Peptides against a protein of PDB entry 4LZF. Designs and how they scored, part 17

Target 1, 155 residues: chain A of PDB entry 4LZF
Amino acid sequence: GGRLVVFPNGTRKELSADGQTVKVMFFNGDVKHTMPDQRVIYYYAEAQTTHITYPDGMEVLQFPNNQTEKHFPDGRKEITFPDQTVKTLHPDGREESVLTDGTIIQLNPDGSKVIQFNTGQREIHTADFKRREYPDGTVKTVYSDGRQETQYPTG

## One batch from the design tools (peptide; aimed at target 1 F7)

Design b2_p8_7_s1 (made by RFdiffusion4, then SolubleMPNN; from b2_p8_7, 3 letters changed)
Fold by OpenDDE base, seed 4:
Structure b2_p8_7_s1 (fold): chain B 155 residues (1-155), chain A 8 residues (1-8)
Amino acid sequence: as target 1 above (155 residues)
Amino acid sequence: LVETPEPE
């Protein structure tokens, strides 16, 4: 069977019979689970935050406000906000936000922005223009100087 | 966040 170790400071350690699962219940209310898959789940009692560490280096943080953060081994970070918006921060500096309505907002390292609307329209923002692309192939550009241009789809 | 050290 499993075993329970109780330390003088009040920390308790539960071990499974096979030793593959370890649960440490710290005196301060924190809990650490080491799982058979080598995932480590740490619960911070005061912060009410869960931190999961995977053997491949992936980390997951779950906050009491329902925000979740995933830290990928490649340096990518994915944040699920309380409103369920998902923001991905890429190692190259690109940021992508997926809104609950399906809108995708991309912020590029050069400062340009791309909005992919759930309607299929796409808007590109650069230092020089804002461009709206329509599903039919029509493209409307508003330049920073106020000029406007419409490009029609090729037939 | 800092993990609580395990007792020895």
Scores: peptide ipSAE 0.437, ipTM 0.923, DockQ to the pose 0.923
OpenDDE base, seeds 1, 2, 3, 5: peptide ipSAE 0.244, 0.435, 0.430, 0.432; ipTM 0.847, 0.922, 0.921, 0.922

Design b2_p8_7_s2 (made by RFdiffusion4, then SolubleMPNN; from b2_p8_7, 4 letters changed)
Fold by OpenDDE base, seed 1:
Structure b2_p8_7_s2 (fold): chain B 155 residues (1-155), chain A 8 residues (1-8)
Amino acid sequence: as target 1 above (155 residues)
Amino acid sequence: LVEAPEPA
């Protein structure tokens, strides 16, 4: 059967019969699970935060406010906010937020911003202009000098 | 966040 070891400091260690699962309950309330798939689940009691580490280098943080962060081996981070917005931070500095309504907001390393609305409209922000693209092909541009231009679809 | 030490 399984084993339970109780240490003098109050830490407890539970081992499964096959030795594939280990649960350590630390004296401070923290809990560490080592699973058969080699993932390690650490629960920080004071912070009420769960930290999962995978053998491939992936890490998952689960916070008490329902925020989840995934740290991928390639350096990418994916944050699921309490409102279920998903923000991806790419290694090249690009950030992408996907809102629950399907809107996508991209922040590019060059400082430009692209919003892809769930309506099919797209808005591009650069240092020189703000441009709105409509599904019918109409494009409206407001330049930094105040000039405005509307380009209508050809028919 | 710092993990608690396991007994030696």
Scores: peptide ipSAE 0.318, ipTM 0.884, DockQ to the pose 0.890
OpenDDE base, seeds 2, 3, 4, 5: peptide ipSAE 0.314, 0.310, 0.317, 0.315; ipTM 0.885, 0.883, 0.885, 0.885

Design b2_p8_7_s3 (made by RFdiffusion4, then SolubleMPNN; from b2_p8_7, 5 letters changed)
Fold by OpenDDE base, seed 4:
Structure b2_p8_7_s3 (fold): chain B 155 residues (1-155), chain A 8 residues (1-8)
Amino acid sequence: as target 1 above (155 residues)
Amino acid sequence: LVESPVPE
């Protein structure tokens, strides 16, 4: 059977019969689970936050407001906001937000911005222009000087 | 010596 150890400080430790699962219930209400797959699940009682650490270096944070953060071993971070927007922070400094309607917003390290609308339109923002690309191949560019250009699919 | 686990 399992084992329960009660420590003088009030912390309790539960061990599974196979020893592969360990549950520590700290005196402050925190809970630490060590799982057979070597993931560690730590619950911070005061913050009501769950922190999962995986053996490959993956980390998952779950906040009481329903925000979830994933920290990948490659340095990428993925934040799922309460509104279910998913924001990815790439190691190269690129940021990508995927909205619930399927719109993708990309912020590039050079300051350029790309919006991929759920309609298949794409809008590119640079220091020099804003460009809208349409599914039919039409491209409309508005330059910073106010000049406009339309490019048609057939050239 | 009894070592009591402490929160992280």
Scores: peptide ipSAE 0.277, ipTM 0.847, DockQ to the pose 0.136
OpenDDE base, seeds 1, 2, 3, 5: peptide ipSAE 0.276, 0.274, 0.273, 0.275; ipTM 0.847, 0.851, 0.850, 0.849

Design b2_p8_7_s4 (made by RFdiffusion4, then SolubleMPNN; from b2_p8_7, 4 letters changed)
Fold by OpenDDE base, seed 1:
Structure b2_p8_7_s4 (fold): chain B 155 residues (1-155), chain A 8 residues (1-8)
Amino acid sequence: as target 1 above (155 residues)
Amino acid sequence: LVESPEPE
């Protein structure tokens, strides 16, 4: 069977019978699980946060407010917010947010922003203009100098 | 001698 080791500081270590699972219950309430698949699940008791580390370098953080963060080995981060918005941060500085209604917001390293609405409309923000593209092919542009332009699909 | 684990 399994075995339990109790240390003088109050930490407890539970070993599975096969030795493939280890559970350490620290004196401060933290818990560390080492799993057969080599993932390590660490629970921070004070913060009520779970930190999972994978052998490939993947990390997953689970916060008490229902936020989840995934840290990929390539440097990408994916944050699932409590409202279920998913934000991806790319190593190149690009950020992409997917809202629950299907709207996609992209922030580019050059400072431009693109919003793809669930209606099929798209809005592009640059230093020089804000442009709205409509599903019918109409495009409206408001330039930084205040001038406006409308391009019609038949033009 | 068994070392007592400490929290990370």
Scores: peptide ipSAE 0.127, ipTM 0.841, DockQ to the pose 0.135
OpenDDE base, seeds 2, 3, 4, 5: peptide ipSAE 0.073, 0.081, 0.079, 0.066; ipTM 0.796, 0.809, 0.807, 0.786

Design b2_p8_8 (made by RFdiffusion4)
Pose (drawn by RFdiffusion4):
Structure b2_p8_8 (pose): chain A 155 residues (1-155), chain P 8 residues (1-8)
Amino acid sequence: as target 1 above (155 residues)
Amino acid sequence: PEAAPEPE
C-alpha cells in the first residue's frame, strides 16, 4: 500500500504502491510530486509559486498573484496576466497581446506594429507612416514627412 | 543509507 520515509533532516517522502508517483515534502515546506508520466510539479512554499516541468520540454510557472507563464520547447513564452491579457513573446522578438476586450497588438522587432482595436479599427505603424483603417472603408495616414492623407470610401 | 533529498 505504499511507503512513507522520514529522513533525519525532516524531509518526508511518500511512494505510491506501484512506485510510480513520488511525493517529497521538504523540511522547508516545499512539495515536489513526480508523476508516472515523468511530469514534475514543484511547489515553493515561501514564494507560494508552482513550477511544472513536462517531459516534452514545456515549463509552466504559476505565481501567487494568479499570473501564469508558459515556456514552450521552441522558446516561445506565453504570459497570462491576472487581468487575463495573454501576451506571447517569440524568440525572434515579435510580441503579440490578445487582451480580453478583444484588442490585438502585434509588435515586430524592427519596431513596426499592427493594432486591431475591438472597435473594428486597425492601425499600422511603419518607418514611413502611421495609418488608421476604419470600418466604413476610410483610410487615414500620417507620413514621416508630415503629410496627411485621407482615402475616402468608394461609397 | 539513502540520502535525504534537498530542496531547490

Design b2_p8_8_s1 (made by RFdiffusion4, then SolubleMPNN; from b2_p8_8, 3 letters changed)
Fold by OpenDDE base, seed 2:
Structure b2_p8_8_s1 (fold): chain B 155 residues (1-155), chain A 8 residues (1-8)
Amino acid sequence: as target 1 above (155 residues)
Amino acid sequence: AEAAPLPP
């Protein structure tokens, strides 16, 4: 059978019969589970936050406001916000946010920004211009010097 | 006896 160890400080340790599952219930209310698949689930009682670590280096944070963060072994991070927006931070410094309406916002390492609207329109922001691309092939550019250019589709 | 675990 399993065993329970109760320490003088109030911490408790539960061991499964096979010894592959360990549950530590700390005196402060924190809980640590070590699972047969070698993932470690830590619950911070005061913060009400769950932190899962995997043997491959993956980490998952779950916050009480329903935000979830995934930390990948390659350095990529994925944040699911309470509003269900998903933000990906890439190791190269690129950030991508996918909104619930399907709009995609990209922040590039050079400081440029690209918005792909769910309507098929695209907006590009650089140091030199703002450009709007329309599904019909029309392109409008406003340059930083105040010059404006419209390119019409060849039809 | 096993030392009492402490929170990290």
Scores: peptide ipSAE 0.255, ipTM 0.875, DockQ to the pose 0.904
OpenDDE base, seeds 1, 3, 4, 5: peptide ipSAE 0.254, 0.149, 0.074, 0.181; ipTM 0.876, 0.857, 0.809, 0.864

Design b2_p8_8_s2 (made by RFdiffusion4, then SolubleMPNN; from b2_p8_8, 3 letters changed)
Fold by OpenDDE base, seed 4:
Structure b2_p8_8_s2 (fold): chain B 155 residues (1-155), chain A 8 residues (1-8)
Amino acid sequence: as target 1 above (155 residues)
Amino acid sequence: SEAAPQPL
């Protein structure tokens, strides 16, 4: 059968019959589960935060405000904000935000920004210009000097 | 007990 150990400080440790599942209930209300798959689920009672660590180095955080974070072994981070925007932080410094309406916002390491609108329009921001690409192939560029260029689709 | 992580 399973075992329950109660420590003098009030911490409790439950072990499954096979010993593969361990639940520690700390005196402060924190809970740590070690699972047979070697994932560790830690619940921070005061912060109301859940932290899951996987044996491959993946981490999942769940915050009381409904923010969730995935920390990948490659250094990539995925943040789901309370508004359900998903932001990915790439190891190369690129950031991508996917809005609930399907708009994608990319921040590149060079400081350029790309917005892919849910309408199929794309907007590119660089130090030199702001460019709008339309689904029909029309491209409008506004340069930093105020010059404007329109490129029409080649049919 | 561990220190609680902070949101990014």
Scores: peptide ipSAE 0.237, ipTM 0.871, DockQ to the pose 0.065
OpenDDE base, seeds 1, 2, 3, 5: peptide ipSAE 0.229, 0.233, 0.228, 0.231; ipTM 0.869, 0.869, 0.869, 0.869

Design b2_p8_8_s3 (made by RFdiffusion4, then SolubleMPNN; from b2_p8_8, 3 letters changed)
Fold by OpenDDE base, seed 3:
Structure b2_p8_8_s3 (fold): chain B 155 residues (1-155), chain A 8 residues (1-8)
Amino acid sequence: as target 1 above (155 residues)
Amino acid sequence: GEAAPLPP
């Protein structure tokens, strides 16, 4: 059978019969689970935050406001906001936000920005121009010097 | 005997 150890400070430790699951219930309300797959689940009672660590270095944070953060071993970070927007931070400095309506916003390390609208339109911002691409193949560019150019689709 | 664990 399993074992229960009760310590003088009020902390309790439960061990499964197979020894593969360990649950520590700390006197302050915090909980630590060590699972058969070797993931460790920390629950911080005061912050109401769950922190999961995996053997490969993956980490998952779950906050009481329904925000979730994933920290990947390669340095990538993925944030799911309460509104279900997903933001990915890449190790090279590139950022990508995917909105619930399907819009994708990309911020590049060089300062350029690309918006892919759910309508199929695309907008590109650089130091030199702002460009709008339309689904029909029309492209409109406004350059930093005030010049404007329209490229029409091939018939 | 095991020492009493402290919270992280």
Scores: peptide ipSAE 0.279, ipTM 0.879, DockQ to the pose 0.922
OpenDDE base, seeds 1, 2, 4, 5: peptide ipSAE 0.268, 0.277, 0.277, 0.276; ipTM 0.876, 0.877, 0.878, 0.878

Design b2_p8_8_s4 (made by RFdiffusion4, then SolubleMPNN; from b2_p8_8, 3 letters changed)
Fold by OpenDDE base, seed 3:
Structure b2_p8_8_s4 (fold): chain B 155 residues (1-155), chain A 8 residues (1-8)
Amino acid sequence: as target 1 above (155 residues)
Amino acid sequence: MEAAPLPP
């Protein structure tokens, strides 16, 4: 059978019958689970935050506001916000946000920004211009000097 | 005898 150990400080330790699952309930309300797959689940009672660590180095944070953060072994971070927007931070400095409507916003290390709208339109922002690409092949460019150019699709 | 665990 399983075992329950109660310590003088009020901490309790539960061991499964096979010894593969360990649950520690600390006197401060924190809870630590060690699972058979070697993942560790720690619950911080005061912060109401869950922190999961995996053997491959992946980490998952779950916050009380329903935000989730994933830290990948390659240095990538993925944040799911309460509104279900997903933001990915890449090791090279590139950031990508996927909105619930399917819009994708890309921030590049050079400072340029690309917005891919769910309508098929694309907007490109650089130091020199803002450009709007339309599904029909029309391209409108507004340059930093105030010039405007429209390129029409070759019909 | 196992020492009482402390929270990290």
Scores: peptide ipSAE 0.261, ipTM 0.875, DockQ to the pose 0.918
OpenDDE base, seeds 1, 2, 4, 5: peptide ipSAE 0.253, 0.255, 0.258, 0.257; ipTM 0.871, 0.873, 0.873, 0.874

## One batch from the design tools (peptide; aimed at target 1 K13 V24 F27 Y42)

Design b2_p9_3 (made by RFdiffusion4)
Pose (drawn by RFdiffusion4):
Structure b2_p9_3 (pose): chain A 155 residues (1-155), chain P 9 residues (1-9)
Amino acid sequence: as target 1 above (155 residues)
Amino acid sequence: PRLPEPAIP
């Protein structure tokens, strides 16, 4: 029916009957679970933070302010902030934010960006210009040289 | 940092 082992230093280890699941309760209050599928779940008592390592290389951190960070094996990092904005950092430097109101912000490493507003408007920033596109078909552009352009809808 | 897990004798 399983075992409990208590070490002189105060660390406790609980083994399941099949030995597949191991729980370690460290003297400092940290808790580690090793699961049969080799997932490792670590709880940091003082920091009140959970770190989960998956066999496929994925790591997940849960912070006490309810922020979650996911690290994918390829290097991608996905952050869910407490407000539930999801920000994705790619190793090449691209950043994408999907806010709960529906706004999407795409940032390129060269500094260019595309903003998709929940209102249906779209904004593009490049080295040459800033452009705003409207649902009615109107396009407004401000160029680096200071000129401003309005492209009116066909209708 | 994670603490090392003790081995069972």

Design b2_p9_3_s1 (made by RFdiffusion4, then SolubleMPNN; from b2_p9_3, 3 letters changed)
Fold by OpenDDE base, seed 5:
Structure b2_p9_3_s1 (fold): chain B 155 residues (1-155), chain A 9 residues (1-9)
Amino acid sequence: as target 1 above (155 residues)
Amino acid sequence: SELPEPEIP
């Protein structure tokens, strides 16, 4: 019950019997799938890139180098790099990277940086200081003026 | 039917 339409330019259109799935194979090699759930899967042949759009505004890009980008309706962007690092760009300008070893790197709009190491240590960078927090509760701060301070755990 | 055209990225 499906249909195949062949256009003069070489584009082909396949329709499912129920009409809910449409596959267009363009003359340039691109492919567009319209699915019953209203997602659209577009394959760019030259770029070898897949672009999926969802009804809620979600978009997913899959690149030939195995990078994946998710564009959320709220403006957030999530990039999974080929090495499986995940970087999230927030609408407020904050960036967060999660490394494969569990390390989390946060870049804040004010220029501050926070690193949560997989060892449980945390490092905070500001304009005024660099601070290292240790799992035992020790905190070491190096200030921009050269001062150093150690705060020891209690208990 | 009109000729479907590919999208431009």
Scores: peptide ipSAE 0.157, ipTM 0.835, DockQ to the pose 0.127
OpenDDE base, seeds 1, 2, 3, 4: peptide ipSAE 0.048, 0.050, 0.050, 0.052; ipTM 0.741, 0.742, 0.748, 0.746

Design b2_p9_3_s2 (made by RFdiffusion4, then SolubleMPNN; from b2_p9_3, 3 letters changed; failed a check: a repeat of another design)
Amino acid sequence: SMLPEPEIP

Design b2_p9_3_s3 (made by RFdiffusion4, then SolubleMPNN; from b2_p9_3, 3 letters changed)
Fold by OpenDDE base, seed 1:
Structure b2_p9_3_s3 (fold): chain B 155 residues (1-155), chain A 9 residues (1-9)
Amino acid sequence: as target 1 above (155 residues)
Amino acid sequence: MELPEPEIP
């Protein structure tokens, strides 16, 4: 059978019969599971947060508000917000948010921003201009100097 | 046996 160790501080350690699973129940209510696949699941009782670490360096955080964060070994982070928006933070500084309606917002390391609306419209923000592209081919540009240009589709 | 301590969040 399994083995139970009870420590003087109230912490309990349960070992599975096969020795592949270890469960530590800390005196403060925290729980640590070491699984056969070597992932570690740590539950912080006070914060009600779960932290999963994988052997390859992947980490997953689950917060009580239903937010989930994935930390990839390459430095990328993926945040799923309670509203189900997914935000990806890239190591190069690029950020991408995908909204539930399909809108995609990209923030580039150079400070430029691109919004791909679910309507098919696209908005580009640079240091020099804001540009709106319409599905019909119309393009409206507002330059940083206040000048505005409209480019109409040619048949 | 070492006394296991909880991690700091």
Scores: peptide ipSAE 0.179, ipTM 0.844, DockQ to the pose 0.126
OpenDDE base, seeds 2, 3, 4, 5: peptide ipSAE 0.176, 0.174, 0.175, 0.174; ipTM 0.843, 0.842, 0.842, 0.843

Design b2_p9_3_s4 (made by RFdiffusion4, then SolubleMPNN; from b2_p9_3, 3 letters changed)
Fold by OpenDDE base, seed 1:
Structure b2_p9_3_s4 (fold): chain B 155 residues (1-155), chain A 9 residues (1-9)
Amino acid sequence: as target 1 above (155 residues)
Amino acid sequence: EELPEPEIP
């Protein structure tokens, strides 16, 4: 059978019969599971947060507000917000947000921004201009000096 | 056995 260790402070440690699962129930209400696949599931009772660590370095955080964060071994982070927006932070500084309506927002390391709207319109922000591209091929550009240009599909 | 300690968030 399994083994139960009870410590004087109230912490309990349960070992499975096969020795592959360890569960620690801390005196403060925290719970730590070490699984056969070597993932560690830690529950912070006060914060009501779950932290899962994988042997490859992957980490998953689950917050009480339904936010989930994934920390990849390559340094990428993926945040799923309570509203189901997904934000990806790349190691190079690039950020991408996918909204529930399908809009994609990209922030580039150089400070430029690209918005792909669900309507098919696209907006590009650079140091020099803001540009709106329309599905019909019309392109409107507002330059940093205040000049505006419109390019029509027919020339 | 060593007393396991809770982690700090």
Scores: peptide ipSAE 0.253, ipTM 0.875, DockQ to the pose 0.126
OpenDDE base, seeds 2, 3, 4, 5: peptide ipSAE 0.248, 0.245, 0.247, 0.246; ipTM 0.873, 0.873, 0.873, 0.873

Design b2_p9_4 (made by RFdiffusion4)
Pose (drawn by RFdiffusion4):
Structure b2_p9_4 (pose): chain A 155 residues (1-155), chain P 9 residues (1-9)
Amino acid sequence: as target 1 above (155 residues)
Amino acid sequence: SPEAAPLPR
C-alpha cells in the first residue's frame, strides 16, 4: 500500500503502491510530485509559486497573484495576467496581446504594429505612416512627412 | 547504502 520515508534532515517522501507517483515534502515546506507520466510539479512554499515541467519540454509557472506563464518547447512564452489579458512573446521579438475586451495588439520587432480595437477600427503603424481604418470604410492616414489623407467610402 | 535525503531547490 505504499511507503513513507522520513529522512534525518526532516524531508519526507511518499511512494505510491505501484511506485509510479512520488511525493517529496522537503524540510523547508516545498512539495514535489513526480507523476507516472514524468510530469514534475514543484511547489515553492515561501514564494507560493508552482512550477510544472512536462515531458514534452513545456514549463508552466503559476504565481500567487494568479499570473500564469507558459513556456513552450520552441521558445514561445505565453503570459496570462490577472486581468486575463493574454500576451504571447515569440523568440523573433513579435508580441501579440489579446485583451479580454477584444482588443488585439500585434507588435513587430522592427517596431511596426497593428492594433485591432474591439470597436471594429484597425490601426497600422509603419515607418512611413500611421493609418486608421473605420468600419464605415473610411481610411485616415498621417504620413511621416506630416501630410494627412482621408479616403472616403465609395458610398 | 542508505539513501541520501533529497534537498529542495

Design b2_p9_4_s1 (made by RFdiffusion4, then SolubleMPNN; from b2_p9_4 with S1P R9P)
Fold by OpenDDE base, seed 1:
Structure b2_p9_4_s1 (fold): chain B 155 residues (1-155), chain A 9 residues (1-9)
Amino acid sequence: as target 1 above (155 residues)
Amino acid sequence: PPEAAPLPP
């Protein structure tokens, strides 16, 4: 069978019969699970936060507000916000947000921004202009100098 | 030997 070890500081360690699962219940209320798949699950009692570490270097944080963060071994981060928006932060500084309505917002390292709306419209923001592209091929540009240009689809 | 008491992370 499994065994329970009780330490003088109040920490408890539970071992499964096969030795593949270890549960440590710390005196402060924190919990550590070591699983057969070698993932380690930390629960921080004060913060009510769960931190999962995987053997490949993947990390998952689960916050009490229902936010989840995934930290990939390549340095990419994926944040699922409480509203279910998913934001990906790339190692190159590029950021992508996918909204629940399907809108995609891209922030580029050069400071430009691209919004792909769920309607098929696209908006591009640069230092020099804001440009709106419509599904019919119409393009409207507002330049930083206040000049405006409209390009119509030629049939 | 007695197992050392684990500390919180």
Scores: peptide ipSAE 0.054, ipTM 0.797, DockQ to the pose 0.942
OpenDDE base, seeds 2, 3, 4, 5: peptide ipSAE 0.040, 0.045, 0.039, 0.022; ipTM 0.753, 0.773, 0.745, 0.620

Design b2_p9_4_s2 (made by RFdiffusion4, then SolubleMPNN; from b2_p9_4 with S1A R9P)
Fold by OpenDDE base, seed 1:
Structure b2_p9_4_s2 (fold): chain B 155 residues (1-155), chain A 9 residues (1-9)
Amino acid sequence: as target 1 above (155 residues)
Amino acid sequence: APEAAPLPP
């Protein structure tokens, strides 16, 4: 059978019969689970936050506001916001947000921004211009000097 | 020895 150890400080440790699962209930209300797959699940009682660590270096944070963060071993982070927007932060400084409507927003390390709308339109922001590309091949550019250009698809 | 509680992140 399983074992229960009760420490003088009030911490409790439950061991499964097979020894593959360990549950520590700390005196402060925190909980640590060590699972058969070697993931470690920390629950922080005061913060109401769950932190899962995997043996490959993957980490998952679950916050009480329904935000989830995944920290990949390569340094990439994926944040699922309460509104279900998913933001990916790349090690190179690139950021990509996928909105629930399918819009994709990319922030590039050079300071440029690209928005891919769910309508198939794309908007590109640079230091020199804003450009809107339409599915029909029309391109509208507004330059920083106030000049505007429209390129029409060759009929 | 009794285990200490983890620190908050």
Scores: peptide ipSAE 0.052, ipTM 0.773, DockQ to the pose 0.255
OpenDDE base, seeds 2, 3, 4, 5: peptide ipSAE 0.038, 0.049, 0.044, 0.025; ipTM 0.702, 0.780, 0.750, 0.629

Design b2_p9_4_s3 (made by RFdiffusion4, then SolubleMPNN; from b2_p9_4 with P2A R9P)
Fold by OpenDDE base, seed 5:
Structure b2_p9_4_s3 (fold): chain B 155 residues (1-155), chain A 9 residues (1-9)
Amino acid sequence: as target 1 above (155 residues)
Amino acid sequence: SAEAAPLPP
C-alpha cells in the first residue's frame, strides 16, 4: 500500500504503492507532485500558480488568470496570454507576438519592428523608415525625414 | 529527508 507521512510542522507526504508518485502537501497549502515521468508539479497556494518542471529543463508556469509561460531549455520563453496571444522571447533578444487573428509582431534586437498582418500586408519599422509592403507588390516607404516613396510592382 | 519546507516562490 501507499504510505502517508505526517510531519510535526503539518506537512504531509503521500507515497504511492509503487513509489513512483509522491505528493507533498506543505503546511502553507503548497502541493508538490513528483510524477513517474520525473516531472515535478508544484502548486503555490498563495499565488494559485502551478509550476511544472521537466527533466529536460522545460518549465511551465500556469497562473490563475489563465496565463501560461513556457521556459525552454534553450532560454526561449513562450507566454500565452489570457486572450490567447502568444509571445515568444528569444535568447537573442528577439520578441515575437502572434495575435489570435494571425498577425505576427516581431521586435528585433536592433530595435526594428516587423508586423505581418493577417491581410498579407507587412510593415517594417526601422530608425530610418516605416515601410508597408502590400500583397500586390506595392511598397510604400515613409522616411524619418518625411519623404515618401512608392515602389510599384514590376509587371 | 524531511521534505518539510515549501519551495521559495
Scores: peptide ipSAE 0.155, ipTM 0.837, DockQ to the pose 0.338
OpenDDE base, seeds 1, 2, 3, 4: peptide ipSAE 0.067, 0.071, 0.148, 0.070; ipTM 0.797, 0.802, 0.837, 0.802

Design b2_p9_4_s4 (made by RFdiffusion4, then SolubleMPNN; from b2_p9_4, 3 letters changed)
Fold by OpenDDE base, seed 3:
Parts: C-alpha cells; sequence; structure tokens
Structure b2_p9_4_s4 (fold): chain B 155 residues (1-155), chain A 9 residues (1-9)
C-alpha cells in the first residue's frame, strides 16, 4: 500500500504504492506533486498560483486571473492573457501578439512593427515609412519626409 | 526529520 508520513510541523507526505507519485501537503496549504512523468506541480496557496516544471526545462505558470505563461527551454515565452490574447516573446527580442479577432501584431528588434489585419490588409511601420498593403495588391506608402506613393496592382 | 519549508511563489 501507499505510505503517509506526518511531520511535527503539520506537513504531510503521501507516497503511492508504486512510489511513482509523491504528494507533499505543506503546513501553509502549499502542495507539491511529483508525477510519474517527472513533472513537478507546485501549488502556492496564498497566491493561488500553479507552477509546473518539466524534465526538459519547460515551465508553466497558471495565475488566479486565468493568465497562463509557458516558458520554453529555448528562452521563448508564451503568455495567454485573460482576454485570450496570446503573446509570444522570442529570445531575439521579437514579440508577436495574436488577438481574438485574428489580428497579428509583430514588434521587431529593429523597432519596426507589422500588423496583419483579419481583413487581409497589412501595415508596416519603420523609421522611414508607414506602408499599407491591400488584398487587391495596392500598396500605399507614406514616407517620413511627407512624400506619398501608391503602387497599383499589375493587371 | 521534518520536510523542507514551502518554496516562495
Amino acid sequence: as target 1 above (155 residues)
Amino acid sequence: AAEAAPLPP
């Protein structure tokens, strides 16, 4: 059978019969689960936060406001906000946000910004220009000097 | 011996 250890401080440790699952219930209400897959699940009772660590170095944080953060071994971070927006932070400093309407916003390390609208339009912002691309192939550019250019689709 | 103290959040 399983084992239960009760410590003088009120902490309890439960071991499964196979020894593959360990549950520690701390005196403060925190809980630590070690799973057969070597995943470790921490629950912090005061913060109501769950922290999962994987053997490959992946980490998952679950907050009481329904925000979820994934920390990948490659240094990438993925945040799912309460509004269901998903933001990816890349190790190179690039950021991508996917909105619930399907709009994608990219922030590049050079300071440029790209917006891919759900309508199929794309907008590009650089230090030198703002450009709008339309689904029909029309491209409108406004340069920093105030010049404007329109490129029409080749028929 | 007692189990280790809880980790900080």
Scores: peptide ipSAE 0.059, ipTM 0.792, DockQ to the pose 0.308
OpenDDE base, seeds 1, 2, 4, 5: peptide ipSAE 0.046, 0.051, 0.059, 0.056; ipTM 0.767, 0.775, 0.790, 0.783

